# Designs tried in a protein design run: peptides against a protein of PDB entry 9IZ0. Part 133

Target 1, 345 residues: chain A of PDB entry 9IZ0
Amino acid sequence: ITCLGSNGHTYKQLVKGGNDDLRQDAVMEQVFEQVNGFLRSYRKTSQRNLSMRTYKVIPLALKTGVIEWVQDTIPLGEYLDSAHKVYHPKEWSLSTCRKLIAEKQMEDLETRLKVYDLVCRHYRPVFRHFFLESYADPVQWFTTQTNYARSTAVASVLGHVLGLGDRHGQNILIDKTSGEVIHIDLGIAFEQGKKLPVPECVPFRLTRDVVDGMGITGVEGVFRRCMEFTLETLRREEDSLLSVLEVLRYDPLFSWLISPLRRMKKQKMQLENFNQPESGNITTDASRDPKIQRNNVSGESEAERAILKVRQKLSSTLSVEASVGELIRIAQDPSYLALMFCGWS

## One batch from the design tools (peptide; made by RFdiffusion4, then SolubleMPNN)

Design b2_p16_4_s1 (from b2_p16_4, 12 letters changed)
Fold by OpenDDE base, seed 5:
Structure b2_p16_4_s1 (fold): chain B 345 residues (1-345), chain A 16 residues (1-16)
Amino acid sequence: as target 1 above (345 residues)
Amino acid sequence: DELKKLLEYLEKRLKE
């Protein structure tokens, strides 16, 4: 929809209806804004303008609301599909790669690693070209690539700590002006991504194209150091962050579990994305949700388990450098990426 | 190598 604001400006807005719990998105955006407060308070993060990019979510009803349309953005997956066709026209299509990975989804790890390596050899990274195409000035190019690496580092740490799932290329927007990443569709958090039909095994998205966008230093520069400073800040503010999450424990409307309906919808979308080119008509078929009596006792136990996992991820048992080093290793490990829906790009 | 040194220098300047 397009709305005229009281300031005379016209705003595009996304109306999201049906099966998506926009209250979960709104709550996660509130948590991100609190974390942005912590990042502004510490010298090491403030000097680098480290933040999680946020967007406004207005829940209107239990499963409907209005989302801010983030101007001047492109989905990472949309850019990568278009750029790959331009720069590597002799390589395999994204659909061919998806098909080959899917055909081996039920096979052993060794077979899945072989097909992942084969796909990687026939689908090379291209995301560095986003910065080279968009910014003719070397200073703008370098600044935007740095902003990308910084924002990706913040999103990677925070996404790991909060257990943010469903981090495919359509749920990650790139700001064309700043180079920053914007994470959307926050309805899978607190490691509920492990309950998807294709379980998420990585702490955050750090695929070959995500790394290619960081330029010649890859993860071994701005990205690693900004992850370290972000994790150092979150460890210092552990009690403050946990206090924000405890408020959500008492919200009867917040769901610590993925809804069966959302799980089925994501399953269907994963299966349909194997067979058809993305025609963007999300026809929400109005299937009546059976009244699942949410036993309040089950919700509290899931909240407690989620908060405990956040506390465990903020543990100072390892140095910040060792913890970040392990996260970066796991996020790039072929043994995990070969198990993902789209681990090659 | 020179590009890497230039990027490390520019990265340092963008952190000051």
Scores: peptide ipSAE 0.021, ipTM 0.533, DockQ to the pose 0.014
Fold by OpenDDE base, seed 2:
Structure b2_p16_4_s1 (fold): chain B 345 residues (1-345), chain A 16 residues (1-16)
Amino acid sequence: as target 1 above (345 residues)
Amino acid sequence: DELKKLLEYLEKRLKE
C-alpha cells in the first residue's frame, strides 16, 4: 500500500497478512533500537556512527501488520545474481551451483567440501562492483563501502549475540544511498536457525561476496575494528541487554522457539529454491496456522536458555580481539560454509 | 598498489 503522510510525502508500506512473525520482527527491532542506544552512548561506536539499521514494524493484529518499505534498497541476493551474470557470463549459473550443492547435501563433509570448492571456482565474487557501479565519485564510493563494512560488522556481532538465523541474501537488503545493510525477516532468533533442515553453522553471514564488498582489505581493517568496538560496547552493556531480553521472557506473544509450521515453511522454501532456483520471489503467503497449544512452561525454560547463551557470548573470558578473530574465522570456514544452503556467495 | 595505499590512508582517517 502507499500511504500519504501528514507531511505530504507518500510512503510505500508492505502489508503482511496471516504471519505471526510480525510481532517477533517488531520485538527484534525494539532490541536493535536499545542496542543502537548503547552504540550511541560509547565514544568508540558513536564516533563511527555504528548502528543496526532498523525498519518500522507495526503489528495491527495477531497475523497482520504493516512493515515499512525501505526505499532505495535491493536484496543482496538479487544484486549478486544479476551482477554475476554481467561480470562472469562464462561461469556457472546460480541454478547450476544450487543443484550441485543440493545433490551432495546428504554426503560426507569431504565430498561436500570438494563440491563447494568446485562451485567457488565457477562462481567468483562480484559484490565489489556494487560500489564501483553505484558511485562514480571516489569519495562517495569509499564512504559507502565504509558504511557497508561498518553496518555489516554491527549486524554480524548482533546476529551472533542474538543468534539471528535465516540470513540468506534475500533477507539482507543493501541501501543504495548509504551502502548500509538492512536485515529483514527477524523471525528466526536465539539460535533457532540450528533447528532448520539445513542447520545454520556460522555465527553470521560472511561469504565470499559479503567480504568482496569490503574492498581490498576484506575483513581486515574497518570490518574487524567495527566488530571489536561493537562487541566491546555490548560486553559493557551486558546487564542492560539482558534486562531487555528478560522483558521478552514475560511477553506471552514472543516465541523463543521456531514454530513447527514456520520450520516447515522455511523447509519448503529451501526445497523450492533448490528445485526452482529462478523464482527468487519469496511470496510470504501466510498459511493458516492451526492453534498449537503453546506449552507456556517450555517457553520459559527456552527463554532462560536463550538468555544464558547471550550471556555466554558476551563473556570476557577471551579478549574482544580474540573473540572477534574466532568469529571471523568460523564465519569464513569452508567446513561450515559447504554445509550451508548458499555458502559460496 | 596505489588504490591499496589510498584505502589504507582513508581507513586511517576514518579511525581518527
Scores: peptide ipSAE 0.021, ipTM 0.573, DockQ to the pose 0.014
Fold by OpenDDE base, seed 3:
Structure b2_p16_4_s1 (fold): chain B 345 residues (1-345), chain A 16 residues (1-16)
Amino acid sequence: as target 1 above (345 residues)
Amino acid sequence: DELKKLLEYLEKRLKE
């Protein structure tokens, strides 16, 4: 929908109806606004304007809400698919790569690594072209590429700490004006992505295309330093962050578990991407099974485990540099990327 | 070459 604001500006808005619980997204956006407060208060992060880009989510009902349409954005995955066809028209299609990875999903790690390497050789990175195409001025090009690396660093630390997992390319928007990343569809938090049929094994998305967008220095440039400053800020504000998360523990509307609907939607998206025939209508009649009481105890136990994991990730046992170094290593490790649904781009 | 040096300089300044 397009709404005319009281300021005379037109705003596009996305109305999600029927199947999306926007309450989780709204809560995660509130957590990001609190974290943005910490990033603004700390000199090292404030001087670099480090922030998680947020968008307005207004939940209207259990299954209905309005999302701010972030203007001048493109999904990373949409750009990459289009750009790859332009720059590498002789390479494999995204569908071919997905199929080969899927066909080997149940095989051993060695076999999956061989298939991943094969896919990587036939699907080269292209994301650097986003900046080269979008910005003719060298200063704008460099500024937007820097903003991309900075915003990706913040999102990577937050993604790890809050357990957002591998944000697939459709859940990452690129702002065409600033080069910043915007994470959308925050329905999987606190490592619930590890419970998917294809588990999210990486701490955040740091695929070859995500790195290609950082330019010549890749992860060793602005990205690593901004991850370090972000993690240093979050470690300093650990008690404040944990206090924000404890409020969510007692929010009866926040689900620490993946919603059955989001699980089904992700499963369906995974299956549709694999051309598996529609396994029939499991109309699971959600008959009133008295599991309501067991679900509260399981939710509280999941909340406690989630908060404990956040605390563990903020531990000062390793230096900030060592912790960031290990996160970058794991996020780029072929042994994890080969296990992902789309770890090659 | 000059563009590369300018980029390296700008990257250094952004790391400060």
Scores: peptide ipSAE 0.020, ipTM 0.557, DockQ to the pose 0.013
Fold by OpenDDE base, seed 4:
Structure b2_p16_4_s1 (fold): chain B 345 residues (1-345), chain A 16 residues (1-16)
Amino acid sequence: as target 1 above (345 residues)
Amino acid sequence: DELKKLLEYLEKRLKE
């Protein structure tokens, strides 16, 4: 839909209907806005204008809402698929790469690493070209690439701390104006991505193309330092952040767990992306998922566990530099990326 | 002059 604002500007909005609970997205956007307050309050983060890009989510009903359409954006995965065809037309298609990874999904780590390496050799990074193509002015090019590295650093720390899942290339938008990343579809949080059919095992998305967009320094420089400053800020504001999350603990309408329906939807989308022919009767006998009695007691225990995990991730046991160094290492480790749905790009 | 300002800007932003 297109709405005319009281300011005379037209705003495109996405009406999302169906089985998706937009309340989860709305809550996560509220948490991000609180974190943006913390980032504005500290000199090291404020001087760099560090923020998580947010968008407005208005839940209208349990399954219907309005999402702000972020203008001048492209999904990272859409850009990468298109750019890869242009810059590497003799390399493998994304579909071929996905198929090879899927065919080995049940194999041992050694076999999965070999297939991941093979895919990586036939699907080279291209995301540097986004900045080179989109920005003819050198100042604008450098500014947007810097904004990309900064926003990716903030999103990486927040994504790790809040345990954001489902961080595939379609759930990460690139703002064509600023170069900033915008994370969408926030309904998988608090490590619930580990409960997906393909478990998430990286703290955040730091694939070869995500790194390629950072330019010649890669993860070293702007990205690493902005992660460090963001984590330092979140550690200082631990009690404030935990207090925001405690409000959600007492919200009876907030779901700390991935819904079975969302898990099944993600499973179908994963299978469809593998070009498996419609083998008809997977009667997902949804009747035999034991009624996890939503004992209110189970929801509170999962909220408590989620908050405890956030606290553990904010622990000052390791330095900020050591913690960020380890996160960057794990996020780039082939032993983790080879286990992912799309760890090569 | 403009190239020098650009280099100074780039160096500043690389230090940020």
Scores: peptide ipSAE 0.021, ipTM 0.549, DockQ to the pose 0.012

Design b2_p16_4_s2 (from b2_p16_4, 12 letters changed)
Fold by OpenDDE base, seed 2:
Structure b2_p16_4_s2 (fold): chain B 345 residues (1-345), chain A 16 residues (1-16)
Amino acid sequence: as target 1 above (345 residues)
Amino acid sequence: EELEKLLKYLEERLRL
């Protein structure tokens, strides 16, 4: 829909129906706004304008709401598929890569690593071209690539701390004006991604294309330093962040667990995306609720476990540098990426 | 290599 604002400007809005998730998205955006407050309060993060890019979410009912349309954006996965066809026309298609990974999904780690390496050799990174083709001016190119590395660093730390899942290329938007990343569809948080049919094994998305977008320094420049400054800020504000999360413990509308229906929908979409190469908007009318036994794990016990995990991730047991170093290592480890749905791009 | 040194220098100078 298109709305006229009180300021006379016209805004595009996305109306989502049939998704139980808009309340969870709205809550996660509120948490990001609080974190952005912390990032603005500290010199090391404020001097770099470090922030998580947010968007407005207005839940209207259990299954209906309005989401801000982020203008001048493209999904990372859409750009990468198009760019790969242009810059590497002799390499394998995304569908070929997905098929080979899927055929080995039930095999041992050694076999999966061999197939992952084979796919990686026939599907090379291209995301540096986003900056090179979009910005002819060297100052704009450098500024936008820097903004990308900074925004990715903030999103990576915050995504790890909050246990954000489902970070595939369609749930990460790139702002074509600033180079910043916008994370969407926040309905999988607090490590519930580990309960997906393909378990999430990485703390955040740091695939070869995500790194290629950082330019020649890769992770060893702006990205690493901005992760360190972000984690330092979150450790200082641990009690403030935990207090924000404790408010959610008492929200009866907040789901600390992945919905069985959402899990089944994601499973079906993953299986369909293995069999069909084109990301068609599948509106699945899921009208039959099977009587899944609600295992009465009190929502409070799941909230307490989630908050405890956040506290553990903010622990000062390791230095900021050591913690960031280990997160970067794990996020790039082929032993984890080979287990993922699309760990090669 | 020279370009990496220049970028690292710019990152340090700009406090990026």
Scores: peptide ipSAE 0.020, ipTM 0.534, DockQ to the pose 0.014
Fold by OpenDDE base, seed 4:
Structure b2_p16_4_s2 (fold): chain B 345 residues (1-345), chain A 16 residues (1-16)
Amino acid sequence: as target 1 above (345 residues)
Amino acid sequence: EELEKLLKYLEERLRL
């Protein structure tokens, strides 16, 4: 839909209907706006204009809402698939890489590392080309690449602290004007990504293509420093951040747990990305409710555990530099990336 | 510093 604002500007908006609860996205966007307040108040982050890019989410019903259409964006995964075909036309297709990783998903870590390394050798990074092809002016190129590294650093720290999951290339948009990242589909938070059919093992997405977009310095420079300043700000504002999360503990409509339906949907999407459409009528007989023993862990006990994990991630036991160094190391570790659905790009 | 790293990178790429 297109709406006319009271300011005379037209705004395109996406009406999302279906099975996804937009309330969780709306709550996470509200948390990001509060964190953006902290980033604006702290000198080291405000001087760099560090922020999490947000978008407006208006839940209208349990399964329907309006989302701001983020103009001039492209999904990271869409860009990478197209660019890889252009810059490396003799390398493996994304579908071939996905298939090989899937075929080994039940194997041991050593076998999964071998197939991950093989895929990495046949699917090279290309994301640096986004900045080179999109920005002919050197000042625009440098500015947008810097904005990308800064926004990725903020999103990486926040994604880790809040335990954001499902950070695949279709849930990360690139703003083609600013180079900033926009995280979408925020319905997997507080480490619920570890409960996916393919568990998330990395603190945030820092794959080879995510790093290639940072240019020659990779993680060493703007990205690392901006992660450090962001984490320093969040540690300073720990009590303020925890107070924001405590309000969610008392929201009877907020779900701290990934719904079984959302898990099944993500499982199907993971499986469908492996099956090319051979026209086989799989009648989904929706009638087998597996009685997964609901251990009646009260939603309150899950909220308390989630808040405790946020507090633990903000711990000052390690320096900011040591904590960021370890996060960057883990996020790039092949032993974790080889376990991911798409850890190579 | 960041500008010097950029210039060095551009110089290395303009030589390729």
Scores: peptide ipSAE 0.023, ipTM 0.525, DockQ to the pose 0.013
Fold by OpenDDE base, seed 5:
Formats: structure tokens, sequence, C-alpha cells
Structure b2_p16_4_s2 (fold): chain B 345 residues (1-345), chain A 16 residues (1-16)
């Protein structure tokens, strides 16, 4: 929809209706604003302007709401599909790669690794070209690539700590002005991505294209260092962050569990992406929600488990450097990436 | 290689 603001400007807005829990998105955005407060308070993070990019969510009645349309953005997956056709026209199509991975989804790890390696050899990274094409000035190029690496580092740490799932290329926007990443569709949090039909087994998205966008230093520059400073800040503010999450424990409307309907919708999308290109807002009229009596006792136990996992991820048992090093290793490990859904790569 | 070392040095000095 397009709304006329009180300032006389027209704003595009996305109306999401149906089974998407926009309250979860709104709550996660509130948590990100609190974390952005912590990042502004500490010298190591404030000097780098580290922040999680946020967007406005207005929840309405009945799981409906209005989302701010982030102007001047492109989905990462949309850019990568177009750029790969331009820069590597002799390589395999994304649909061919997805099909080969999907055909082996039920096979053993060894078979899945062989197919993942085969796909990687026939589908090379291109995301560095986003910065080279968009920014002709070397200072703008370097600044925007730095902003990308910084914002990706913050999102990677915070996404791991909060257990954000469903981080596919359509749920990550790139700001064309700043190079920053904007994470959307936050309805899979607190490791509920592990309950998907294809379990998520990586802490965050660090695919070859995500790394290629960081430039020649890859993960071994701005990205690693900004992850370390972000994790150091979150460890210092552990009690403050946990106190924010405890407020959500008492929200009877917050769902610590993936909704069965959202799980089924994601399952259908994971199955339908086997055979057709990503054209069309399928408004599925699923106007029959069976009244699952949420036993309040089950919600509190899941909230407590989620908060305990956040506390465990903020543990100072390992150094910040060792913890970040292990997260980067796991997020890039072919033995984990080969187990992801076919649209992850 | 030299460009990568220079970039890492600049990142460290500029506190990128």
Amino acid sequence: as target 1 above (345 residues)
Amino acid sequence: EELEKLLKYLEERLRL
C-alpha cells in the first residue's frame, strides 16, 4: 500500500496478512533497538557505528500488520541470481544447483558433500560485483564494503545469540546507499529453525557469496573484528539483554515456538521451490486455524529454555576470539552447509 | 597479497 504521511510525503508499506506472526517481528525489532543501545554505549562498537539495521513493524489485530517498506534495498538472493547470469553465463543455473542438492536431501553426509562440492565448482561467488558496479568512487566502494562487513558481523552475532532462523537470500536485504544488511521476516527465532523439515545447523548465513561481498580480506578483516566487538558488548550486557527477554516471557501473545501453520507454509515453500522460479505472492487462504489451546505452562517452559540458551551462548568460558573463530568455522563448514536446504547455498 | 596486507593494516589503523 502507499500511505500519505502527515508530512505530505508518500510512503510505500507492506501489508502482511495471515499466519505471519508480526508480533514476533515487532518484538525482535524492539530487542534489536535495545542491543543498538548497548552497541552505542561501548567505545569499541560505537567508534565503528555498529548496529543492527531495524525497520518499523506495526502489529494489527489478528496476526495482521503493516511493515515499513525499506526504500533503496534489494534482496540478496535477487541480486545474486541476476549477477550470476551476467558474470558467469557458462556456469550452472541456480535452479540446476538447487535441484541437484534437493535430489540428495535424504542421502548420507558423504553423498551430500560430493554434490555440494560439485555445485560449488559450477556456481562461483559474484557478490563482490555489487560493490564494484554500484560505487565507481574508490572511497565510496571501500566505505560501503566496510559497512556491509560491519553490519553482517553484527547480524551474525545477534542472529546466533537470538537463534534467528530462515536466513535465506530473500530475507536479507542490501541497502544500496550504505551497503548495510537488513534482516527481515524474524518469525523464526530461539533456534526454532532446527525444527524445520530441513533443520538449520549453522549459527548464521556465511555462504561463499556473503564472504565474497567482504572483498579481498573475506572474513579475516573487518568482519571477524566486528563480530568480536559485538560479542564482547553482548557478554557485558548479558543481564540487561536477559531482562529484555524476560519481559517477553510474560507476553501471552509472544510465541517462543514456530507456529504449526508457519512450519507447514515453510515446508510447502521448501517443496515447491523444487520445480518453479520465485514468481508470485501466493496468498493462500488458510482461514481455518484450529484453536490450539496454548497451555500457558508450555509457553513458560519454552521461554525459560530459550533464555537459558541465550545465556549459554553469552558464556565467557571461551575467549571472544575463540568463540567468534568457532562460529565462523562452523558457518563456513561444508559438512554443515551440505546439510542445509537447497536454497541456502 | 601486498594489497591484502595493506588493507588489513588500514583496517587496523582506521579501526574499521
Scores: peptide ipSAE 0.020, ipTM 0.519, DockQ to the pose 0.014
Fold by OpenDDE base, seed 1:
Structure b2_p16_4_s2 (fold): chain B 345 residues (1-345), chain A 16 residues (1-16)
Amino acid sequence: as target 1 above (345 residues)
Amino acid sequence: EELEKLLKYLEERLRL
């Protein structure tokens, strides 16, 4: 839809309808706005203009809402698929890579690592070309690549601390004007990504293409330092952040758990992305609910456990540098990336 | 080395 604002500007808006609870997105955006307040208050983060990019979400009901259309953005996964076809036309398609990883999904770690390495050799990183193609001016190129590394660092720390899941290339937008990342579809948080059919085992997305976009320094320099400054800020504001999350504990509309319906949808979408549609009418009779033992863990007990995990991630037991170093190591570890749905790009 | 010096100088000047 297109809305005319009271300021006379026309705003394109996405009406999202379906089983996606936009209240989860709206609540996570409110948490990001509070964190952006902390990042503006701290000298090391404010001097770098560190922020989580936000978008406006207006939930209208349980299943409907209006999302701000972020102009001049592209999904990371869409850019990477297109650029890979241009720069590496003799390499494997994304569909071939997905198929090979899927065929080995039930195999041991050693077999999965061998297939992951094979896929990586036939699907090389290309994301550096986003900056090289889009910005002819050297100052603009350097500024936008820097903004990318900074925004990715903030999103990586926040993604880890808040346990953001479902961080695939279609849920990460790139702003073509600033180079900043915009995370969308925030309804998998507080480590609920570990409950997906393919569990998320990395703290944030730091795949080879995500690193290739950082330029010649990769994770070393701007990205690492901005992660450190962001984590240092969140550790200082721990009580403020936890107080924001405690308000959500009492929101009866906030779900600390992934809905069974959303889990099943993500399962189907993962399976459908692996199966070419052979034209078989699978009437999936939805009537066999496997007895998922509803351990009626009260929503309060899940909220308490989520808040406790956030507190544990903000622990000052390790230095900021040691904590960031370990997060970067885990996020790039082939033993975790080989287990992911798309850990190679 | 010169590229690292240039990066470090740009990092300091832009507070990267």
Scores: peptide ipSAE 0.022, ipTM 0.548, DockQ to the pose 0.013

